# Peptides against a protein of PDB entry 3V4O: the designs that were tried, part 174

Target 1, 234 residues: chain A of PDB entry 3V4O
Amino acid sequence: DQPLAKDKVALLIGNMNYREHPKLKAPLVDVYELTNLLRQLDFKVVSLLDLTEYEMRNAVDEFLLLLDKGVYGLLYYAGHGYENFGNSFMVPVDAPNPYRSENCLCVQNILKLMQEKETGLNVFLLDMCRKRNDYDDTIPILDALKVTANIVFGYATCQGAEAFEIQHSGLANGIFMKFLKDRLLEDKKITVLLDEVAEDMGKCHLTKGKQALEIRSSLSEKRALTDPIQGTEY

## One batch from the design tools (peptide; made by RFdiffusion4, then SolubleMPNN)

Design b2_p25_4_s2 (from b2_p25_4, 11 letters changed)
Fold by OpenDDE base, seed 1:
Structure b2_p25_4_s2 (fold): chain B 234 residues (1-234), chain A 25 residues (1-25)
Amino acid sequence: as target 1 above (234 residues)
Amino acid sequence: APPEKLQSYRPLSKEELEELAKKAA
């Protein structure tokens, strides 16, 4: 049977103009292009740029309010980030230097809250670095996750590695979005789609040995971003 | 065409930023 979504909601965050960290360029283009693609897939999309910690937390709260049983939730983030002990942290534009986990948003905490909404699918596309933050010795204590078998992580890079954008005079995509955008509309299981993106990215000479897509999933059903919304004709 | 360079999304430490500032000065 064709899987159905109760609804499809996406939150896209692109942080570029950091106060205490190097400025980025690609998130602007990446968020814009991903917005257009997801709208073609009938997602309700909230796209935001350059969020402070306060604004990011509010955006996540509002996003969670749109989630409910059977809803497809997608969170995309492009910006500075880090990973400590398997926990991914998105860095707000007003994060201090040095920063700590208390200054950032933990993706796994968001996932926990999404699970409480009994979503049909939880997709995280994280275009950020995954290196450890040595300035924070605190190990986050997270609540145990439920076994929902509907989780997909698309990491722009491998654990302990960095994600990149190409520097040139004009605006361009980050490495991850450059390849993701070409396949995002394909009617395929999301993990299969991301696997193909991984292969495409692997052919990029600029990032060989530096950046590679990592897929982490617990998805026991053939769920696709193209899945129709319940009550619609297809 | 000029060679393409990569910009990392890694947040820099205070020390690294200071070093960059010194090089730029």
Scores: peptide ipSAE 0.321, ipTM 0.738, DockQ to the pose 0.855
Fold by OpenDDE base, seed 4:
Structure b2_p25_4_s2 (fold): chain B 234 residues (1-234), chain A 25 residues (1-25)
Amino acid sequence: as target 1 above (234 residues)
Amino acid sequence: APPEKLQSYRPLSKEELEELAKKAA
């Protein structure tokens, strides 16, 4: 039997209109499309755009309040970001240039808090760059993560690499969402789904050698975004 | 159809932004 979710909650953040960094376009479309898809999957979705540091922290706090034992939690972020020593940092729109980790939100810290909620599944979809921030030499000391075997990271790009959006005469998706959206509704283990997305992305001539999806997972159960919510009949 | 182009999500340094501003001027 397939596993069941007690509930399914998603926080989607798209940052575009940065004050001290280049403005982006795709997060608007990506958040919108992903919102609609996740709602079809019976996720309770909170979608936000252009968040300041304060607003992002508040959004994460509110998101965490919706999590509980057995709940599926999904965090999607599209915007500027960086990765230092394996820690992913989401950059708020009011971040200075240069910025430090204290100006940003650490994804691994959020994961720790999600684990404390005893969630059934923790999914992170991070559509951001993963280059090191040379202006921040701080090494965060994080508490040890629990061994929950329910964690999936979908990185839009490889370690040390950049993520891109497609631009044309109109609005377009980021590279990651361009391929993710076509498979998101499939009833497959989330890691299998992302693996297929990775293969699709690998066929894109625009980003060959520039951007590739990375999956980092510790998932011991066949959990899918399509998993039914407990107490509901489909 | 117009050609596709890529925009990086990499945040630019102050120096890089200044250089871009000079090129755009």
Scores: peptide ipSAE 0.315, ipTM 0.726, DockQ to the pose 0.816
Fold by OpenDDE base, seed 5:
Structure b2_p25_4_s2 (fold): chain B 234 residues (1-234), chain A 25 residues (1-25)
Amino acid sequence: as target 1 above (234 residues)
Amino acid sequence: APPEKLQSYRPLSKEELEELAKKAA
C-alpha cells in the first residue's frame, strides 16, 4: 500500500543580508517559490528570512516540536555555508568573519534530533556551499545516528564545491531552485525526483564543471513529497 | 534579457572583504 504521512512539516530558511559576508539575493525568491509549492503539497510551511544564530536555533527548535512519529520533515536552507568532515553548517546572518562551527547550525545534529522524533521521512535541501572552512579546525563530536532508512539529502552542489545564484538586473533563483521548482510537484520517490533535477541542472551551461547536485540517501521505501496525509481524503 | 553572472555562496574572509572594499573605493 501507499505510504502515508502523519503530517508534513517544512522549515525554510533563506539568509541573504549577512553582516560580515557578501549579501545574497536568490534566497528571497527561492524561499517564496518553494513555500508556495510545498503548500500545494499540503505541507505546513514555516518560511523565515535573514535569521540570526539565536533565531535560527529557535526556528529549528520550533520545527522539531512539530515533528512526531510518521511525520514528514523537510528542512530547506539557502545561504552561506560550509562542510567540514562531512558535516554541513548553515551560517546565520550575524555570524562573525571568520566563523566557526559554534557560530553555525550543524545539519547532522538536526537530523539526529529528527530521528528521535521517529519521523517518517527526513528531507534536507541544502542550497549552500560545501567547501571546507579553513578557519574552523574543530572536529565536532556528533551523536551517532540511528538506522532509520528514511533520510534524503539534496545538496545543491557536490562535496567540496560551491553553490551559486544567478545575478542580473532584478531577482532570480539560485541554480538549485531554478530546476527543483519545475519538478517538485511530481508524484515520484523523492530520490528519483532529485535525480531528475540533477540531470536538468546538468544542462546549465553557466555552472557546468562548477556546480552539480548531489543526492545522498538512505531511503528504503518509496516516499514522495506528494504522499497523502493520514486522515485526509485523497 | 540582461546578461547573467554567477555569485558564489562561499563566504569571504576578512582579508577578502577588505580587499574588495579597497577596490570599490
Scores: peptide ipSAE 0.329, ipTM 0.739, DockQ to the pose 0.787
Fold by OpenDDE base, seed 3:
Structure b2_p25_4_s2 (fold): chain B 234 residues (1-234), chain A 25 residues (1-25)
Amino acid sequence: as target 1 above (234 residues)
Amino acid sequence: APPEKLQSYRPLSKEELEELAKKAA
């Protein structure tokens, strides 16, 4: 039977103009292109750029209000980030140098809140670095996650590694989005789709041995971003 | 064409930023 989504909602965040960290370029283009693609998939998309900590937290709160039972939720982030003890942290543009976990947004906390909404699918696409932050040894105490078997993480890079963009004179995608955008509209299980993206990225000579896509999932059903919304025919 | 350079999404430390500033001057 064809899986159905009650609704499809996406929050896209691209941080570039950091106050205390190197500025980025690709998130602008990546967010724009991903917005157009997700809209073609009938997602309700909220796209935001250069968010402070306060603004990011508010955006996530508003995003969560749009989630409900059976809703597909997708969170995309492009910008600076780090990973400590398996926890992913998105860095706001006003984060200090060095930053700590208290200055950043923890993705796993967002996941917990999404589970409470009884969503049909939770997808995280994280285009950020996953290196350890040695300036913060705090281990966040996270509440235990439920076993919902509807979670997919698409990491732009593997654990302990970095994500990159290519420095061009003109506008260009980050490495992750460069390959993701070519397959995002395919009617395939999301984990299968990302696996194909991983293979495409692996052929890139520039990032060979430096950046590789990692898929982490607990998905017991054949869910795709192309799944129709309940009450509609495609 | 000049060789394409990669920019990491890793935030730089204060020390690394100072080193880059010295190379640019």
Scores: peptide ipSAE 0.300, ipTM 0.716, DockQ to the pose 0.843

Design b2_p25_4_s3 (from b2_p25_4, 13 letters changed)
Fold by OpenDDE base, seed 1:
Structure b2_p25_4_s3 (fold): chain B 234 residues (1-234), chain A 25 residues (1-25)
Amino acid sequence: as target 1 above (234 residues)
Amino acid sequence: SAPLRLQSYTPLSAEELAELEKLAA
């Protein structure tokens, strides 16, 4: 029997116009493309660009208010980021140089809050670098996560690696989104879908040896982004 | 034209939308 979502909500954040860091281009295109795709999947989508720390925190708070028991929650981020001690940090556009964890948003903290909402599915698509920030030696102390078996991480890059953009025709598209968009609408378990995206990336000569998708999941059910919302028939 | 900082292509409540729009400044 096909699983059902109580609702489907997505927050998309694309940061590109950084004050103290190199400007990016791909997040603009990627956010717009993903917005369109998720809308086709009946997600309630909020898309925001170039958020300060204050704005990002507020956006996440509002996103969490949209979540409830059984709701599918998807967080997409494209921008600068880093990973320290297994924790992913999203960098706001007004972050100082160098930035520290106190200036950034920890994805795992957001996940914890999503778990408290008893969501049906938690999907994180993180299109950011995952290099360690050597300027931040703070060890984050996070509360233990619950065992919900409904978590999926799609990292655009492998651990310690960089995220890249492809520029052509005056436009820049992130590598991750380039391949993700071709499969996102498929009616497949989200982990299977992402695995296929990973294979596509691996077969491409442009990305081979440069960028690889990493999937981390504890998803124990056949949940798909195409799952119908409860109360509707497909 | 310049890209918008805030975009919601799905229905939100008036209250939720208003709050989000404050972030789009």
Scores: peptide ipSAE 0.023, ipTM 0.437, DockQ to the pose 0.022
Fold by OpenDDE base, seed 4:
Structure b2_p25_4_s3 (fold): chain B 234 residues (1-234), chain A 25 residues (1-25)
Amino acid sequence: as target 1 above (234 residues)
Amino acid sequence: SAPLRLQSYTPLSAEELAELEKLAA
């Protein structure tokens, strides 16, 4: 039988107008496009742009309040970021230069909190650079994750690599979103869908040798973003 | 920094919306 979602909730964050770091362009368009697509998939979507640390933490808290048993949760982030020791950090627009982990939001900590809600699916789409932050020597000690087998990470780039933007007609899209948007509505297991996106990125001459999608998942069920919500007919 | 931009493209409860609006204020 096809899996059902109790509900589907997405938080999309795009940070571009940084105070102490280079400004970005793609997050604005990417968040908008992804919002429209997820809406077609019957997600409840909250989209926020240019969040300070305080605002980001509050947004995540509110997002978590929307999660419950069986709910599909999707977090998308586009902006500056870094990865230290396997932990992904989203950089708020008011982060200092240099920023440290205490200035940023750790994605794995959010995952831990999502697991406590007994969600049906946890999807993270992280469109940010994954280079190590040499100015942050902290080794985070995180609580052990539960074995929920409902986790999918889509990293716009591989470990230690950069995420890129492409400009078309005066607007910039992230490379990841360029390919993701073409397949996001397909009725496929989310890991299969992302794998196809990865192949598309790999075949494109623009991204060959520059950016590659990395998928990390522990998903024991055939969960798709197209899964219907319980008690509803579509 | 640029001001916070809040966009809700799907219906939210009154309570949920109110909390999100506080973030944008």
Scores: peptide ipSAE 0.021, ipTM 0.436, DockQ to the pose 0.021
Fold by OpenDDE base, seed 5:
Structure b2_p25_4_s3 (fold): chain B 234 residues (1-234), chain A 25 residues (1-25)
Amino acid sequence: as target 1 above (234 residues)
Amino acid sequence: SAPLRLQSYTPLSAEELAELEKLAA
C-alpha cells in the first residue's frame, strides 16, 4: 500500500523575452526538459513560454480546472520574480519596469486556490529571483491558507539571489534544472528528492556559493512524483 | 500575441527545439 494520486497535473511556465527586463534563455530548455521528465512520470503537462500577465492568469485558471481532490499539482516557473513578505511573485513578460505585485502573479494565491481543490500534493518549483522588490511597498492581503500537510516549495535561488545573474550560452539548462533532472525520476519522497538536489548543488564547485536550493515543506506523507495514478497499473 | 505552447507529447528533437527557439525569439 502506498500513496496514490487521483491524477497528476503540471503547469510549466518559462518567461524569457521580457519587454522591459533582461531577457533570459535558460527557461526554454528548462521547460522543455522538465516537460519531458514529468510526462514520463505520467503528468498531464501544459508548458507555456513568454506569457503576458493576462496569459499567465488564464493559464493558471486553466491549470486549476484540471485539479481536483487528490490530484497532484505541480507548478514550475522560470523567469524573473521577487519575494516580498514571504509572498513569491512571478513576473509576466509584459510587466513594467519596475513591476509591482499588481503586475505579477502571487504564488501563494495560486496555492490557496489549489488547496480549495483539495489536491493531494502541491509542488512549487520556482526558478526565479527571490530578492525583495524595493519598488513594491504594497502588502498584499491574502486569504488564509488552509492547514494542509501537502505543500512543497522548491526555491532554486536563495533569498536575495538573482537567477539571471548566472548566464549560460546557447541552449543549456539552468543550474537548478541541471541538478533536478538527474533525480526527478527517482522514486523518493519529493522533499527527500529535493534535499538530495540541494546537496548536489552544494557540493558542485560550479554552483557552490552561486545558487542554492531552499526547501519549504509541510509534507507529512511519503508523497512522490512517481506515485501511481489511481486506477492505473504501476 | 498567443502564448507559445510546447506541443510535443514526446521528447523534442534538436530540430524541434531549434524551431521553438525561433518562435520564442
Scores: peptide ipSAE 0.019, ipTM 0.497, DockQ to the pose 0.027
Fold by OpenDDE base, seed 3:
Structure b2_p25_4_s3 (fold): chain B 234 residues (1-234), chain A 25 residues (1-25)
Amino acid sequence: as target 1 above (234 residues)
Amino acid sequence: SAPLRLQSYTPLSAEELAELEKLAA
């Protein structure tokens, strides 16, 4: 039998109007479109834009309160970010220049907290840069993750997010969302779905060699975003 | 400044999105 979700909860964050960093545009449209799609998948969606460090931490705390055993949790972030020592950091709009780990939110730390909730599925869609921050040499002190085999990371390689926006009907999407939105509603294992998105990006002449999707997962069950919520008919 | 929150019971229209863009700009 197919897996069932106890519930489905998503937190979407789009940061654009940075105080000390270049402003972005795509996160607004991307958050909007993803919100509409996830709601069609019966996710309870909270979508927020332009969050300070304090507001982001509060949003994550509230998100975690909605998680419980068997719940599907999805975190989407679009904005500035960096990756040091395999840890991904989301940059709040009030972060200083240069920013450091103490000013940012560590995704892997959020994952640890989600694991403590015994979630059924943990999906992270990170539409941010993954370049190393040379101004921060701090190694995060994180507790070892549990072996839950229910984790999926989708990384959008933002090598030039400001320069590579796809205009459509007067709106500008990030490259990742442009292709994700066409497949997100498909009833497929989430890793298979993301792999197909990656292939679509690779076949498009506009994005070939410019943008690539990286999938990192430990998912032992055939779980999909379309999985029905326990107690409901599919 | 206060964050812009997207909260609706139904999907937003293109017109509504355009209004949000003005607010977020």
Scores: peptide ipSAE 0.022, ipTM 0.411, DockQ to the pose 0.028

Design b2_p25_4_s4 (from b2_p25_4, 13 letters changed)
Fold by OpenDDE base, seed 1:
Structure b2_p25_4_s4 (fold): chain B 234 residues (1-234), chain A 25 residues (1-25)
Amino acid sequence: as target 1 above (234 residues)
Amino acid sequence: AAPEKLQSYRPLSKEEMEELEKKLA
């Protein structure tokens, strides 16, 4: 039996023009390419660029309003980021230098809120660095996540490592998106799909020993981004 | 073929930013 989605909703955020941090280039192209692909998969896609903390929080709130029981939710982020104690933090463009967790958005907090919506699938694609922020010693005490067995994290890089973009004479793409886009439309379990992306990325000589895709999942069902929406006939 | 350059997504510390600014001046 083919798994079905009640609906499919994606929020894509690309931050490039930071005020107090180095500017990036790839998120613009990566968000654009991913938007087109997800729309082909019948996702309702909201794509936003260069968000302040206030704007990011509002975007997440609006995204959560679109989620409901059985809905597939996908969050993509490309930009500066860090990871402290297993928690991923997305950095808004107006974040200070140095910044703390209070200036950033915690992905695990978003996941908790998504679980409360009883979503059918929660996918996080995080194209950001995962190095520790030494300027923030705060240990966030988060509520325990529910056991929903519908969570997939695709990290552009492994724990404690950096993510990179490739620049070619003014053009730039993230390494993660470079390989993800080639397989995203495949009708495969999302974890299997990401595993293949990981293998493709592993062949990249530019980032060998520097960046490797990490998949973290609790997905007990064969769910794919290609899963049809309930009530839709093909 | 255009030259390839890798840029890290790691945000720089205040100290690192100051050093970078000095190099660019």
Scores: peptide ipSAE 0.198, ipTM 0.699, DockQ to the pose 0.743
Fold by OpenDDE base, seed 4:
Structure b2_p25_4_s4 (fold): chain B 234 residues (1-234), chain A 25 residues (1-25)
Amino acid sequence: as target 1 above (234 residues)
Amino acid sequence: AAPEKLQSYRPLSKEEMEELEKKLA
């Protein structure tokens, strides 16, 4: 009855040093801490910082090569981003100002490719803003997604809203990671885990009315990040 | 304890960046 993963693979991207956009700080710490946590969960983790468009596309391609039937795939992104017509776009550090979808990576397109791998679980943790990009009027025609019932989106913020990081004298986490890191190791269905993170985040006085976690899922099985890898002795 | 501030991950237009730079100067 215990769900098993064939393998567990994560790609973590933190973009901070943008050329044409405000620089960020939290992605460095967030990627570092999330890397350590996911490794404790026996994920194979590739962590990358400050990727150009070319580098991001290559990283995603390499990530997809590690996915196969029954593999748990997790994509984490921290940086600038936007959402147009329900499609999430991650912004590379060399993106122009303004930028268009052709300069960015579409998360839903990545999901489509992950589905083709027949993964056991697809988790997206997107620590980025979800405001519309008025300079991009392109309506992407994406291929229809399969009905795989193994998809979980953890959006750091609500649709049309902004995501934030905490600024102080030292290094600090983004708001999303601040609460996610405290629960990530819990042996719970991933949607339940994220729901608890949402409640914790909702108690933060700094982000009341500004940022709230949104969970979008189609997950028909009790899949957890703590699920053991098949063929291992647990 | 030092006061905590929030920095948005929202990309800014060139105009908005210029305004921000003026405020920070």
Scores: peptide ipSAE 0.226, ipTM 0.708, DockQ to the pose 0.826
Fold by OpenDDE base, seed 5:
Structure b2_p25_4_s4 (fold): chain B 234 residues (1-234), chain A 25 residues (1-25)
Amino acid sequence: as target 1 above (234 residues)
Amino acid sequence: AAPEKLQSYRPLSKEEMEELEKKLA
């Protein structure tokens, strides 16, 4: 009765050194720490930093090649981003200013492709802003999603809000990762885990009223990141 | 501990970037 994953694959992208946008710092540490945690959970992890549009698209393509029926797929992104019409866009480091959707990667498109792979679980952890990009009023034509009931979005911030990192002389986590890392290894349904992270994050005085975790999910099964890989348990 | 400041992940417009660059120069 234990849920099983055929495999567990994660793609982690941290964009910091933007050419036409403010540079960030936290994604470096966040990607590093998340990599170590996910590896402890037996994820195959590909971690990349400072990707151009071309490199990001290639990374996503390679990630998708590792997905198959029953595979757990996790996409983490830390960097600049925006949300238009409910669609999340990750901004490559070489994106122009201003940028449009054609310069960025749409998360929902990636989700559609993951669904085609018949994945067992699709987790998106998006540590980016969700404010509207006023310079892009285009409505992307997205393919309709299938009803798979295996989708979890962990947004670092609320719709229309900003995500933040803590800046000081040293390296520090983004607000989202600061709390996520404390619970990521817990054997709990992923939505329950994220809900607890949301509560922890809500106690942060620095981001009170500025940033709050949003969980959007359609998950009908008790799936956890700690679920064993098929063939490893008897 | 050093005071913590928040940096937004919000992308800046061209105008905002130019203003920032001028301030940093």
Scores: peptide ipSAE 0.248, ipTM 0.733, DockQ to the pose 0.775
Fold by OpenDDE base, seed 2:
Structure b2_p25_4_s4 (fold): chain B 234 residues (1-234), chain A 25 residues (1-25)
Amino acid sequence: as target 1 above (234 residues)
Amino acid sequence: AAPEKLQSYRPLSKEEMEELEKKLA
């Protein structure tokens, strides 16, 4: 009855020290906290900070090599980003100003590759801006996605909106991670878990009318991050 | 006690960065 994962693998990327763009602060703490939580959930976690385009592409390639049939894959990104025509782009620290799609990593392309691995679950947690990049005139033509019904997107903000970090006394946390960390270990379907996070985040007075969690999912099974790995006792 | 501040993850254009630099100078 309970779904099982063949394995659980996560890639966490936090970009802060951009060369040609404003520097960020929250990704450091957010990646750290999420790393510790996912390890408690028996994820194999690779956490990386301040990646160039080349390094990001290599990290994604290595991540994909760990995926296989039935494996749970989770990609977390905190940093600058944009969304054009429904496609999410993660911005490397060495991206030029202005950046274009050729300088960035397209999340939907990564999803396509994950689907080819026949993963059991694909989770994307994207803590980045989702505004249109007017400097990128390219309309990406992406490969069609398969109907796998195992996909969950947790966007830190709504389409066309901005994601924020809260700074207080020199410390900074992303608004998304501030609420996600309190519920991540709960044994619930991942979409249900994120829905509860969305409600908690909605009570934050600082981001009212500015930032709201968006959940986009096609998940036909009750998959949870707490699902045990096949061959092991839960 | 420093007040809470929100910082957007939105990248700034070159022009916006130049304007910001002028304000901070």
Scores: peptide ipSAE 0.157, ipTM 0.694, DockQ to the pose 0.772

